Peptides against a protein of PDB entry 4DOW. Designs and how they scored, part 127

Target 1, 157 residues: chain A of PDB entry 4DOW
Amino acid sequence: TFSWVGRPLPNRKQFQQMYREICMKINDGSEIHIKVGQFVLIQGEDNKKPYVAKLIELFQNGAEVPPKKCARVQWFVRFLEIPVSKRHLLGRSPPAQEIFWYDCSDWDNKINVETIIGPVQVVALAPEEVIPVDQKSEETLFVKLSWNKKDFAPLPP

## One batch from the design tools (peptide; made by RFdiffusion4, then SolubleMPNN)

Design b2_p27_4_s3 (from b2_p27_4, 11 letters changed)
Fold by OpenDDE base, seed 4:
Structure b2_p27_4_s3 (fold): chain B 157 residues (1-157), chain A 27 residues (1-27)
Amino acid sequence: as target 1 above (157 residues)
Amino acid sequence: SALEALKEYYAKLPEWGDPDTEKLYKG
């Protein structure tokens, strides 16, 4: 169950109410608040392969009947989502915690909030920085590069 | 849960030194 937190933000988009925060109720009854700018795991067809996304906008889409709680996201890609033939372009074997900024527009960045599995911590690192691999970082994902379906590149500004 | 999903994701990624990882790099 998802519910909006706070008042709608001022916006100029017709049929949309934008929010800064959403509340997700988990099965045990606990609540998790997720804000714009935070990172989430998105459920895919295979739950073993969650998608990673940064929340850019949270909005209720009133243009749909019934209205839907939606989010606009910046996608990240997992290494395994990169074609095998292109993986060598990284020039290294990434640690499990590494994800890549998806620098393409071919993937719809609008999602239903119901697909959100939960929040996840994502930390951006400079190319020269080492991704920490320890117990503390086990639940943290790291991004150093972008992927544009052709090559890896430094993160966009 | 998110953590379980994440762990499952990690389990699918090859580790450095793994023969499959080397194949990914060299292939």
Scores: peptide ipSAE 0.081, ipTM 0.567, DockQ to the pose 0.041
Fold by OpenDDE base, seed 1:
Structure b2_p27_4_s3 (fold): chain B 157 residues (1-157), chain A 27 residues (1-27)
Amino acid sequence: as target 1 above (157 residues)
Amino acid sequence: SALEALKEYYAKLPEWGDPDTEKLYKG
């Protein structure tokens, strides 16, 4: 189950209440708090790796009946989500841990919070930095570049 | 910069070894 943490933010849109934090209660009864700005895994398709996203906004959508708990996100893409015909533009074979900042607005950036699997660690690296191959970072994701459906580029400063 | 912002936020996150995070990720 999901529940809001804290008071609604004052600068809210009409019919929307904005929050900074949400609480996830998992099966064993423990609670996980997720905040705006945090990275999360979003449920993917069957037998597909979860999607990676950064939480930009947490809000209750009062325009829907009943009101739904939603989030606006910044998407990341995995290498395998990039069209086969354009993968060569990277010029290298990325490790499985590398993801890319999706620099496009064509994807719906609103999700239901129920699709959130949980938090994930994402480390930003400069293009010249090497992705560490360490047991400690086995499930840590790394972002070096953005993808805008046309080319890869360094993240903006 | 976007890169610096991401790095800064990551530094504030709990360690990956957090049991609750691991449960959600592997569950």
Scores: peptide ipSAE 0.024, ipTM 0.372, DockQ to the pose 0.028; fails the geometry check
Fold by OpenDDE base, seed 3:
Parts: sequence; structure tokens; C-alpha cells
Structure b2_p27_4_s3 (fold): chain B 157 residues (1-157), chain A 27 residues (1-27)
Amino acid sequence: as target 1 above (157 residues)
Amino acid sequence: SALEALKEYYAKLPEWGDPDTEKLYKG
């Protein structure tokens, strides 16, 4: 169950009420609050292979019937989502914690919030930085590069 | 958790330089 937190933000977008925060209620009754700018795991076809996304906007889409709670996201890609023939372009075997900034607009960046599994921590690193292996980083994903369907590149600013 | 499942999935990937890795990167 998802519910908005706080008052809608002022905006001029027709049929859309913008919010800064959403509450995710879990089965045990506990609540998780997720804000714009945070990273989330999005349910895929297989729960073992969730998508990773950064929340850009949280909004209720009043143009739909019934109105839906939605989010606009910046996608990240998993290594195995990259075509087999292109994976060699990375030049290395990525660790399990590495994801890639998806620098392409062919994916729909609007999601239903019901597809959110939960929050996740994502940290940007310089290409030369090593992914840390410690307790505080065990549940953290790391991004060093972008993927634009043609090649890997440094992260966008 | 989904994150743990994702990590386990990636952990199954062959190490770089292994013959199995070569197969993975060939289209």
C-alpha cells in the first residue's frame, strides 16, 4: 500500500499533483518513506533481477481513470541487461554491486509506484575508485559509468 | 531481499579471464 506524505507541491502541470515523499506500508504494518532523489528497486519480471532507478518525480496522474500514483525515474541498467555482444566493451567483469547509468530515452521513465520494491543506496564513484568491501557498503550499489546502448562512458554531470 | 538476490545473481557471473567469461562476452 502506497500513500502520499505531505501536501502536494505547487506546480503547473495539468492533471498532475506533485509530491516530495511517499509512504510504503509493508505487510507487518511498518512504513517506509521514500523521497524524490532517492534510489529504489523496481520489480521486474523476476524478483531476483530488479531494476534500479532514481526517483525524479512523484506525482498522482489525474488524467488516468482511476488516478494513479506514479513516479518518473532515471533508469540504471544491470550488466546482464546489456546485449551480450556489447558486454566486452566494459573490458572487465563488474562486481555484483556495480550498476550503470542508462543514458538513453527509449525506455518509459514513468512507473507505477506499486512496482517499487523498496529503497536502495546508490553511490557514484570515479572510474579509478575501488568499490569498498565493508559492512556499510554491503547493501550499497555503485555506479561509475553510463551506458547509451552503444558504449560505456563516464557518468553525466 | 531483492538487493541480496541481485547480488547473488551477479555473483554467479564467471570471473574475468575465464573461458566461461569469454563465452559470455561473445555474441
Scores: peptide ipSAE 0.110, ipTM 0.584, DockQ to the pose 0.037; fails the geometry check
Fold by OpenDDE base, seed 2:
Structure b2_p27_4_s3 (fold): chain B 157 residues (1-157), chain A 27 residues (1-27)
Amino acid sequence: as target 1 above (157 residues)
Amino acid sequence: SALEALKEYYAKLPEWGDPDTEKLYKG
């Protein structure tokens, strides 16, 4: 179950009510609050391969009947989602914790909040920085580069 | 957890990717 936290933000979009935070109630009855700007795991066709995204907007889509709770996201790409023929462009074998900023506009960045599995920590690193192997890093994903379907590049500003 | 499942998937690093996902990002 998902519910809005707080009052809608002022905006002039006719069919969209914007919010800063949403509450996710999980099976054990506990609640997790997720805010714009945080990172989440999104359910894919296979639960073993969730997608990673940054929440850019939280909004109620009034154009649908009934209205849907939605999010606008910035997608990240898993290494195995990159075409086999292009993986060599990375020039290295990435660790399991590395993901890539998806720098394309061809992928729909609107999701239903019900597809959110839960929050996840994502940390941006410089290309020369090494991914830490300490205990705290076990639950953290790391991003160094972007992928634009043609090549890898430094992260956008 | 979903995160653990993701890491396990990465660890396999098959010679081929997910065909449906690859098609999505090739377009």
Scores: peptide ipSAE 0.193, ipTM 0.704, DockQ to the pose 0.119; fails the geometry check

Design b2_p27_4_s4 (from b2_p27_4, 9 letters changed)
Fold by OpenDDE base, seed 1:
Structure b2_p27_4_s4 (fold): chain B 157 residues (1-157), chain A 27 residues (1-27)
Amino acid sequence: as target 1 above (157 residues)
Amino acid sequence: SELEKLKEEYSKLPYYGPPDTKKLYEG
């Protein structure tokens, strides 16, 4: 169950109400609050790891019938989501915890909030920093580079 | 483990997200 937290933000977009925060109620009765700017895991295909995204906007889309709770996201990609023929461009074998800022527009960046599995920690690192792989950081993902379907590049600001 | 638990809980929901990445894994 998802419910909005707080009052709608002022905007001029017809049929949309924007919010800063959404509440996700888990089956055990606990509640998780997720805000714009935080990172989340999005439901993936069967037998695939969840997608990783940063929340850019939270909004109720009144243009749909019935209205839907939606989010706009910045996508990240896992190494295995990069075409096999292009993986060599990284020049190294990344740890499983490394993800990449997806610098393309061919992915629909509007999602239904019901596809959100939960929050995830994403840490940006400088190229020279080592990605820690230990039990304490097992749930943390790390990003050093962007991927634009042609090459890897430094992170955007 | 926690990730797998969450995935299982939300597996009943309809899938909506990026386009099919199967070809990316194979090609």
Scores: peptide ipSAE 0.053, ipTM 0.621, DockQ to the pose 0.067
Fold by OpenDDE base, seed 2:
Structure b2_p27_4_s4 (fold): chain B 157 residues (1-157), chain A 27 residues (1-27)
Amino acid sequence: as target 1 above (157 residues)
Amino acid sequence: SELEKLKEEYSKLPYYGPPDTKKLYEG
Protein backbone atom coordinates (compact mmCIF):
# COMPACT_ATOMS: atom_id res chain seq x y z
CA THR B 1 0.00 0.00 0.00
CA PHE B 2 0.96 3.62 -0.49
CA SER B 3 0.43 6.65 1.71
CA TRP B 4 1.50 10.27 1.50
CA VAL B 5 4.29 11.51 3.72
CA GLY B 6 4.33 15.07 4.99
CA ARG B 7 2.20 18.07 4.23
CA PRO B 8 0.80 18.84 0.79
CA LEU B 9 2.94 21.20 -1.23
CA PRO B 10 1.55 24.55 -2.27
CA ASN B 11 0.24 24.54 -5.83
CA ARG B 12 -2.43 26.14 -7.97
CA LYS B 13 -3.71 23.04 -9.72
CA GLN B 14 -7.40 22.68 -9.04
CA PHE B 15 -7.68 18.91 -9.04
CA GLN B 16 -4.22 17.94 -7.81
CA GLN B 17 -2.69 17.83 -4.36
CA MET B 18 1.08 17.58 -4.62
CA TYR B 19 3.50 15.87 -2.29
CA ARG B 20 7.24 15.48 -1.91
CA GLU B 21 7.33 11.97 -0.53
CA ILE B 22 5.33 8.76 -0.46
CA CYS B 23 5.55 5.72 1.76
CA MET B 24 5.47 2.26 0.24
CA LYS B 25 4.53 -0.56 2.59
CA ILE B 26 5.65 -3.92 1.31
CA ASN B 27 4.44 -7.43 2.11
CA ASP B 28 6.65 -8.04 5.14
CA GLY B 29 5.36 -4.88 6.77
CA SER B 30 8.49 -2.85 6.20
CA GLU B 31 8.26 0.62 4.71
CA ILE B 32 10.21 2.36 1.97
CA HIS B 33 10.03 6.11 1.55
CA ILE B 34 10.37 7.41 -1.99
CA LYS B 35 10.86 11.07 -2.86
CA VAL B 36 10.57 13.19 -5.96
CA GLY B 37 13.84 12.97 -7.86
CA GLN B 38 14.49 9.32 -7.08
CA PHE B 39 14.48 6.49 -9.58
CA VAL B 40 12.03 3.62 -9.44
CA LEU B 41 11.12 0.42 -11.18
CA ILE B 42 7.65 0.34 -12.69
CA GLN B 43 5.62 -2.78 -13.37
CA GLY B 44 6.29 -3.91 -16.91
CA GLU B 45 4.45 -6.02 -19.40
CA ASP B 46 4.26 -9.76 -18.97
CA ASN B 47 7.63 -11.48 -19.33
CA LYS B 48 9.42 -8.15 -19.60
CA LYS B 49 11.78 -6.49 -17.18
CA PRO B 50 10.35 -3.60 -15.17
CA TYR B 51 10.45 -0.15 -16.68
CA VAL B 52 12.81 2.43 -15.24
CA ALA B 53 11.65 5.93 -14.40
CA LYS B 54 12.63 9.03 -12.49
CA LEU B 55 9.95 10.54 -10.28
CA ILE B 56 9.24 14.11 -11.30
CA GLU B 57 6.02 14.79 -9.44
CA LEU B 58 3.88 13.08 -6.82
CA PHE B 59 0.23 14.02 -6.60
CA GLN B 60 -3.25 12.88 -5.75
CA ASN B 61 -5.45 13.23 -8.80
CA GLY B 62 -8.83 14.49 -7.70
CA ALA B 63 -10.12 14.55 -11.25
CA GLU B 64 -10.32 10.77 -11.20
CA VAL B 65 -13.11 8.84 -9.56
CA PRO B 66 -12.08 7.65 -7.13
CA PRO B 67 -9.08 9.91 -6.52
CA LYS B 68 -5.81 8.13 -7.16
CA LYS B 69 -2.25 8.53 -5.98
CA CYS B 70 -0.21 9.31 -9.08
CA ALA B 71 3.22 10.31 -10.26
CA ARG B 72 4.70 12.12 -13.23
CA VAL B 73 7.83 10.41 -14.46
CA GLN B 74 10.73 10.72 -16.83
CA TRP B 75 11.02 7.41 -18.62
CA PHE B 76 14.17 5.50 -19.36
CA VAL B 77 14.41 2.65 -21.83
CA ARG B 78 16.46 -0.50 -21.87
CA PHE B 79 18.39 -1.45 -24.97
CA LEU B 80 15.95 -4.25 -25.69
CA GLU B 81 13.10 -1.73 -25.63
CA ILE B 82 14.63 0.00 -28.65
CA PRO B 83 13.40 -1.27 -32.03
CA VAL B 84 15.60 -4.01 -33.43
CA SER B 85 16.07 -2.08 -36.65
CA LYS B 86 17.51 0.90 -34.79
CA ARG B 87 19.82 -0.80 -32.30
CA HIS B 88 22.76 -0.67 -34.71
CA LEU B 89 22.77 3.11 -34.34
CA LEU B 90 24.43 2.73 -30.96
CA GLY B 91 27.51 1.36 -32.67
CA ARG B 92 28.37 -0.92 -29.77
CA SER B 93 27.00 -3.73 -27.66
CA PRO B 94 25.89 -2.18 -24.39
CA PRO B 95 26.15 -3.97 -21.07
CA ALA B 96 22.94 -5.14 -19.50
CA GLN B 97 23.14 -2.34 -16.94
CA GLU B 98 22.91 0.47 -19.49
CA ILE B 99 19.68 2.38 -19.93
CA PHE B 100 18.81 5.43 -22.00
CA TRP B 101 16.95 8.65 -21.32
CA TYR B 102 13.70 8.39 -23.28
CA ASP B 103 13.35 11.67 -25.16
CA CYS B 104 9.87 11.15 -26.59
CA SER B 105 6.33 12.08 -25.62
CA ASP B 106 4.47 9.07 -26.95
CA TRP B 107 4.62 7.33 -23.58
CA ASP B 108 2.14 8.49 -20.98
CA ASN B 109 4.25 9.94 -18.20
CA LYS B 110 1.48 9.75 -15.62
CA ILE B 111 1.43 6.55 -13.59
CA ASN B 112 -0.46 5.18 -10.65
CA VAL B 113 1.91 4.74 -7.73
CA GLU B 114 0.67 1.20 -7.17
CA THR B 115 2.66 0.21 -10.25
CA ILE B 116 5.90 1.13 -8.49
CA ILE B 117 7.86 -2.01 -7.65
CA GLY B 118 10.59 -0.26 -5.71
CA PRO B 119 13.53 2.11 -5.86
CA VAL B 120 16.57 1.58 -8.06
CA GLN B 121 19.94 3.25 -8.34
CA VAL B 122 20.65 5.07 -11.60
CA VAL B 123 24.00 6.73 -12.21
CA ALA B 124 24.72 9.17 -15.02
CA LEU B 125 28.08 8.73 -16.74
CA ALA B 126 30.03 10.67 -19.31
CA PRO B 127 30.20 8.99 -22.70
CA GLU B 128 33.86 8.11 -22.22
CA GLU B 129 33.35 6.54 -18.82
CA VAL B 130 33.27 2.77 -18.55
CA ILE B 131 30.35 1.10 -16.83
CA PRO B 132 31.68 -0.67 -13.75
CA VAL B 133 31.34 -4.42 -13.62
CA ASP B 134 31.63 -5.60 -10.05
CA GLN B 135 29.46 -7.27 -7.47
CA LYS B 136 28.43 -4.03 -5.83
CA SER B 137 27.38 -2.41 -9.10
CA GLU B 138 25.37 -5.34 -10.44
CA GLU B 139 22.09 -3.80 -9.29
CA THR B 140 22.98 -0.29 -10.45
CA LEU B 141 21.82 1.03 -13.80
CA PHE B 142 23.83 3.50 -15.83
CA VAL B 143 22.82 6.12 -18.36
CA LYS B 144 25.07 7.86 -20.88
CA LEU B 145 22.77 8.74 -23.75
CA SER B 146 19.25 9.68 -24.68
CA TRP B 147 17.06 7.97 -27.27
CA ASN B 148 14.46 9.89 -29.27
CA LYS B 149 13.30 7.14 -31.65
CA LYS B 150 15.60 8.54 -34.33
CA ASP B 151 19.07 8.41 -32.85
CA PHE B 152 21.14 8.39 -29.71
CA ALA B 153 22.35 11.68 -28.29
CA PRO B 154 24.22 13.02 -25.28
CA LEU B 155 22.25 13.28 -22.07
CA PRO B 156 20.12 16.37 -21.64
CA PRO B 157 21.28 18.86 -19.00
CA SER A 1 18.64 -10.74 -9.55
CA GLU A 2 16.99 -8.15 -7.41
CA LEU A 3 15.17 -6.84 -10.47
CA GLU A 4 13.58 -10.19 -11.17
CA LYS A 5 12.75 -10.69 -7.52
CA LEU A 6 10.91 -7.40 -7.35
CA LYS A 7 9.11 -8.13 -10.59
CA GLU A 8 7.91 -11.46 -9.33
CA GLU A 9 6.70 -10.04 -6.05
CA TYR A 10 4.59 -7.39 -7.72
CA SER A 11 3.56 -9.34 -10.80
CA LYS A 12 -0.09 -9.31 -9.76
CA LEU A 13 -0.36 -5.53 -9.75
CA PRO A 14 -2.33 -3.86 -12.52
CA TYR A 15 -0.37 -2.40 -15.41
CA TYR A 16 -0.78 1.33 -15.99
CA GLY A 17 2.61 2.10 -17.50
CA PRO A 18 3.65 2.80 -21.07
CA PRO A 19 1.58 1.51 -23.97
CA ASP A 20 2.25 -1.84 -25.57
CA THR A 21 5.91 -2.00 -26.57
CA LYS A 22 5.87 -5.29 -28.44
CA LYS A 23 6.78 -3.51 -31.64
CA LEU A 24 9.89 -2.14 -30.00
CA TYR A 25 11.05 -5.59 -29.00
CA GLU A 26 10.12 -7.39 -32.19
CA GLY A 27 10.05 -4.77 -34.95
Scores: peptide ipSAE 0.050, ipTM 0.609, DockQ to the pose 0.062
Fold by OpenDDE base, seed 5:
Order: C-alpha cells, then structure tokens, then sequence
Structure b2_p27_4_s4 (fold): chain B 157 residues (1-157), chain A 27 residues (1-27)
C-alpha cells in the first residue's frame, strides 16, 4: 500500500499533483518513507533481479481513471542486464554490487509506484576507488560508470 | 528471500525495462 506524505507541491500542471515523499506500508504493518532523490528497487521480470532506479519525481496522474501514483526515474542497469555480447567492453569482471548509470532514453522512465519493492543504497565512486565487497557493504550498490548501449563511460556530471 | 517474495507479490503489476529484452539476455 502506498500513500502520499505531506501536501502536494506547487506546480502548474493540471491533472497532476506532485509530492516529495511517499509512504510504503509493508506486510508486517511497518512503514517506509521514500523521498525524491532516493534510490529504489523496481519490480523486475520473472526470475530477474529488481531494476535499480533513482526517484526524480513523485506525482499523481489525475488524467487517468482511476488516478495513479507515479514516479519519474533515472534508470540504472546491472551488469547482467547488459547484452552478453557487449559485456567484454567493461574490460573487467565487476562485483555483483556494481551498477551502471543508464545513459539512454529508450526505457520508459515513468513507473507506477506500486512496482517499487523498497529503497536501496547506491554509492557513487570515482573510477580509481575500489568497490568494497565485504559483509557490511553487501546490500549497497555502487556506480562508477554509465552505459549507453554502445560502451561504458564516466558518469555524467 | 524476502526480496523474492516481494517480487512474486507484485508479479501482476506492469514490467519495466528495455523494449527489446531478447537482445539483453540472449546473444
């Protein structure tokens, strides 16, 4: 169950109400608050790991019937989400915790918030920094590079 | 895992990702 937190933000778009925060109620009754700017796991396809995304906008689309709680996201991709034939372009075997900034627009970046599984920690690292692969960082994802469907590159500014 | 259970619960919801999933996971 998802519900908006706080008042809608001022905006000039009719039929849309924007928010800074949403509340996710999980099975045990506890609540998780997720804000714009945070990273989340999005439901993946069957037998696939969840997608990783950064929340850019939270909004209710009043033009839809019924109105839907939506988010605009910046996608990240896991190494295994990159075509097999192109994985060699990385030049190394990344740890499972490494993700890549998806530098393409072919993915729909508007999602239903109900596809959000939960928050996740994503840490940006400089290229020379080593990704820690220990127990403490097991649940943390790390990003060094972008992927534009053709090659890897330094992160966008 | 708990994550897998959550994924199964939301399996009825729309999937997102690349337009051509075949190219990602095959070849």
Amino acid sequence: as target 1 above (157 residues)
Amino acid sequence: SELEKLKEEYSKLPYYGPPDTKKLYEG
Scores: peptide ipSAE 0.065, ipTM 0.632, DockQ to the pose 0.067; fails the geometry check
Fold by OpenDDE base, seed 4:
Structure b2_p27_4_s4 (fold): chain B 157 residues (1-157), chain A 27 residues (1-27)
Amino acid sequence: as target 1 above (157 residues)
Amino acid sequence: SELEKLKEEYSKLPYYGPPDTKKLYEG
């Protein structure tokens, strides 16, 4: 289950209550707090790895019936989520931990928080920085480039 | 460092685009 943490932020959008933090209670009863600005794993399709996203906004959408706890996100894509015909544009075989900033608007940026699996660490790296592939970093994802469905590019400044 | 600045700027500049239901990897 998900519950809001703290008081709503100043109302900036009609029919929405915005929050900075949400609490996710998992099956074993433990709680995980997730804040705006953090990265999360979002439930993917069957037999697919979870999607990766950065939380931009947390809000309860009062315009919907019933009201829904939602998030607006910045999407990241895994290499395997990029069409096969375009993967060659990277010019290298990325490690499994590499993700890409998705620089397109054709993927819905609004999600139901109930699709959040949990937080994940995402680290931005310069192109020359090496993505560590070891046991200590296996749960950390790394981003060097963006993908806009046409080509890979350096991260936006 | 310049790298730290870059990382910080990157973290503050999310992409805001119109919502769409299309999915990646249409294959």
Scores: peptide ipSAE 0.027, ipTM 0.482, DockQ to the pose 0.036

Design b2_p27_5_s1 (from b2_p27_5, 15 letters changed)
Fold by OpenDDE base, seed 5:
Structure b2_p27_5_s1 (fold): chain B 157 residues (1-157), chain A 27 residues (1-27)
Amino acid sequence: as target 1 above (157 residues)
Amino acid sequence: SEELEEIFKKIEEDFKNNEKKIEEEEK
């Protein structure tokens, strides 16, 4: 279902081949190309709802046997994934379409590409901008803030 | 949030259905 697109990028890592783009086969025989920098839905563990992630790196890990197609990601969290005792720190009730930049290093940010469900649209907004809730934006997610397990803050640069 | 659940359910189902079709073609 997944195959690399293009030539490996110049890389100094001995056991990794890095790529810019991966191809995902879809039902009608066509292909979806996903690039570094795009957002994807990742299969949740134990029948959990899908996670949202930004692709940072695409690489084949040659140190594993057999070699695996992997990605490094920036995680995003949903409001309901934040501890109940901390949700009040947002100071507002977020719309369903809002997600938060996860600004912590305690989560493993390496995934198998096989866990990618597909691409998803994520739009970064300024804190003062209003999240649209029309039909055209039904499947679009929005991010304004980060969450670092202590508090909400503006998005990191 | 029911609204959140509907959004993610819709998106997830679309891609799961797609994956099932791919698997059937590979049999």
Scores: peptide ipSAE 0.061, ipTM 0.520, DockQ to the pose 0.058
Fold by OpenDDE base, seed 3:
Structure b2_p27_5_s1 (fold): chain B 157 residues (1-157), chain A 27 residues (1-27)
Amino acid sequence: as target 1 above (157 residues)
Amino acid sequence: SEELEEIFKKIEEDFKNNEKKIEEEEK
């Protein structure tokens, strides 16, 4: 279950109550707090292919009946989500831990918070920095580049 | 967590399997 933490922020958008933090109650009864700006794993259709996203906004959508707890996110993509015909543009074989900033607006960036699996650590690296491939147990994903469906590029500011 | 660990394992397996398939198809 999910519940809001703290008081709602000043309203910026019609029919929305915005929050900075949400509490996720897990099966053992413990609670995980997730804040705007953190990275999360989102449940996909295939359990082997969860989505990675950065939380941009947390809000209750009052336009829906009943109101829904939602988030706006910045999507990331894994290498295998990139079309086969375009993968060569990377010019290298990425490690499994590498993800890419999805620099497109064609994806719906609004999600239901119920689709959040949990938080995940994502570290931005400079192009010259080496991804610690052998540190798989660290449960960390790494991002160096963006993908805009046409080519790879440096990360947005 | 254990759940996250399993997820990461699946990610890695999926990636490896996909890469092997691509490599085989490109040869």
Scores: peptide ipSAE 0.130, ipTM 0.662, DockQ to the pose 0.025
Fold by OpenDDE base, seed 1:
Structure b2_p27_5_s1 (fold): chain B 157 residues (1-157), chain A 27 residues (1-27)
Amino acid sequence: as target 1 above (157 residues)
Amino acid sequence: SEELEEIFKKIEEDFKNNEKKIEEEEK
């Protein structure tokens, strides 16, 4: 279950109440707090291939009946989500932990918070920096570049 | 968490399997 943490943020958007933080209750009864700006794993159709996203906004959409707890996200893509014909543009074989900033607007960036699996650690690196491969990196994703469906580029500001 | 570990394990496995397939197809 998901519940809002704190009071709604001041905004002028009709039918939307914005929040900074949401609480996720896990099966063992523990609670995880997720804030705007954090990275999360989003449930996909294939449990082997969850989506990675950065939370941009948390809001309750009052225009829907019943009101839904939603989030706006910045998507990230894994290498395997990139078309096979374009993967060579990277010029290297990336480690499994590497993800890419999705620099396109063709994807719906609105999600239901119920699709959030949990938080994930994402570390931004410079293009020339080496992705560390150690035991600590097993649960860390790394982003060096963006992908805009045409080519790889440095991360946007 | 255990759940996160399982997810990453699946991601890595999927990646490795895919690379093997690509290598085999390129032979």
Scores: peptide ipSAE 0.117, ipTM 0.649, DockQ to the pose 0.024
Fold by OpenDDE base, seed 2:
Structure b2_p27_5_s1 (fold): chain B 157 residues (1-157), chain A 27 residues (1-27)
Amino acid sequence: as target 1 above (157 residues)
Amino acid sequence: SEELEEIFKKIEEDFKNNEKKIEEEEK
């Protein structure tokens, strides 16, 4: 169950009410508050491999009947989602915890908040920084580069 | 919460599976 937290933000977009925060109620009755700018796991086709996304906008979509709670996201991709023929362009074997900023517009970046599984920690690193691999980092993802279907590049601003 | 623990467990399993696949593809 999802519910908006706070009042709608001033917005000029038609049929949309924007919010800063949403509350996710878990089965045990506990609540998780998720804000714009945080990273989340999104339900994918494979339950074992959820998608990673950064929340850019939270909004009520008034164009739908009934109105739906939605989000706009920035997608991230896993190394294994990169075509085999292009993986060599990275020039290294990444750790399993590394993800890449998806710098393409071919994916729909609008989601229903109901597809959110939960929050996830994503840390941006400089290309020269080493990804820590220890027990404390087992639940953390790391991003150094973007992928635009042609090559790897530094992260966008 | 228990639900959060399950989420992180799922993430961990995903990491392990991906790492294994990467290693296999490198052989």
Scores: peptide ipSAE 0.097, ipTM 0.649, DockQ to the pose 0.024

Design b2_p27_5_s2 (from b2_p27_5, 12 letters changed)
Fold by OpenDDE base, seed 5:
Structure b2_p27_5_s2 (fold): chain B 157 residues (1-157), chain A 27 residues (1-27)
Amino acid sequence: as target 1 above (157 residues)
Amino acid sequence: SKELEEIEKERKEALKKREKEIEEKEK
């Protein structure tokens, strides 16, 4: 279950309440608080790895019945989501922990918060930095580059 | 590319499917 944490943030949108934080209650009864700016895993197909996103906004859409708890996100893509014909442009075989900043402004970036599996650690690295592949960092994802549907580029600011 | 369109379609459909599942659970 998901519930808003704190008071709504001031905004000018008539049917939208914006929040900074949401609480996710897990099956064991524990609670995880997720804030704007954090990274999350989002449900995809059952047999595939979850999607990765950075939370940009948390909001409730009051125009919907019932009201929908939503998030606006910055998407990441995994290497397998890069077209086979373009993968060579990376010039290397990335480790499984590497993801790419999806540089596409026209793509739908709204999700239902209930599709969030949980938080995930994403670390930005310089191109020359080595992605650590050890037991301690297995759960950590790393981003060095962006993908804009045509080519890889340095990570945006 | 056609391949890219298919990849993006797959993601969109997967997310849409999950949202529908959520809506059904809430009914």
Scores: peptide ipSAE 0.567, ipTM 0.908, DockQ to the pose 0.747; fails the geometry check
Fold by OpenDDE base, seed 4:
Structure b2_p27_5_s2 (fold): chain B 157 residues (1-157), chain A 27 residues (1-27)
Amino acid sequence: as target 1 above (157 residues)
Amino acid sequence: SKELEEIEKERKEALKKREKEIEEKEK
């Protein structure tokens, strides 16, 4: 279950209430708080790794009945989501922990918060920095580049 | 690219499917 934490943030959208933080209650009864700006894993297909996103906005859409708890996110893509014909543009075989900033403004970036599995650590690295691939860092994802459907590029500032 | 379109479609459909499952579970 998900519940809003704190008071709604001021906004000008008539049917939307924005929040800074949401509480996720896990099956064991424990609670995890997730804030705007954090990274999350989002459920995909059962046989595939979850999607990765950065939370940009948390909001309740009051225009819907019942109101939906939603998030606006910045998507990341995994290497396997890069077209086969374009993968060579990376010039290397990325480790499994590497993800790419999806630099596409036309992409739908709204999700239902209930699709969130939980938080995840995403670390931005410079191109020269080595992605650590060890047991201790297996849960950490790393991003060096963006993908804009055409080519890889340095991360946005 | 047809391949890109398929990849994007797959993601959209996967997310939509999950949302539907959530809605059905809450009923």
Scores: peptide ipSAE 0.569, ipTM 0.908, DockQ to the pose 0.849; fails the geometry check
Fold by OpenDDE base, seed 1:
Structure b2_p27_5_s2 (fold): chain B 157 residues (1-157), chain A 27 residues (1-27)
Amino acid sequence: as target 1 above (157 residues)
Amino acid sequence: SKELEEIEKERKEALKKREKEIEEKEK
């Protein structure tokens, strides 16, 4: 169950109400608050790892019946989502915890908030920094580079 | 590339499928 937290932000867009925070009620009855700017896991196929995204906007789409709770996101991609023919451009074998900033503006970045599994920690690292792979960081993902469908590049600021 | 198109298609279809499942459960 998802519910908005706080008052809607001032918005000139017809049929859309914007928010800064949403509350997710989980199975044990506890609540998790997720804010714009945080990172989330998004459910894809049941047998595959979830997608990773950064929340950039939370909004309710009132043009739909019933209204839908939506988010705009900045996508990340996993190494397996890099074309096989281009993987060599990385020049190394990345650890399982590494993700890449998807630097493509033409990709659909709208999601239903109900596809969110929960928050996730994403840490930006410099290229020379080592990704920790110890047990304490099993749930932490790391990003060093962007991917723009052609090549890897330094992470955007 | 064809491979890239397939990868993007896979993600789009997976997300769309999940959204449909959610909508069906809420009915």
Scores: peptide ipSAE 0.567, ipTM 0.908, DockQ to the pose 0.784
Fold by OpenDDE base, seed 2:
Structure b2_p27_5_s2 (fold): chain B 157 residues (1-157), chain A 27 residues (1-27)
Amino acid sequence: as target 1 above (157 residues)
Amino acid sequence: SKELEEIEKERKEALKKREKEIEEKEK
């Protein structure tokens, strides 16, 4: 179950109410608050790892019946989502914890918030920094580079 | 790239499937 936290933010978009924070209730009754700017895991196929995204906007879409709680996100991709023919451009075998900033403006970046599994920690690193691989950091994902369908590049500012 | 198009299609279809399942449960 998802519910808005706080009052709607001022906006000029028709049929949309924007928010800073949403509350997610999990099975044990506990609550997790997720804010704009945080990173989340999004449910994909059952036999695959969840997708990763950064929350850019939280909004209720009043144009739909019933109104939907939605988010605009910045997508990340995993190494396995890079075409086999382009993987060599990385020049290394990345650890399982590495993800890439998806630098493509033509891709749909709207989701239903109910597809969110939960928050996740994403740490930006410089290209020369080593990704720590230990059990304590297994839940943390790391990003060094962007992917724009053609090549890898440094992260955007 | 045909491979890239397939990968993107797979993600879009997976996300749409999940959203549809959620919408059906809420009806």
Scores: peptide ipSAE 0.569, ipTM 0.909, DockQ to the pose 0.846; fails the geometry check

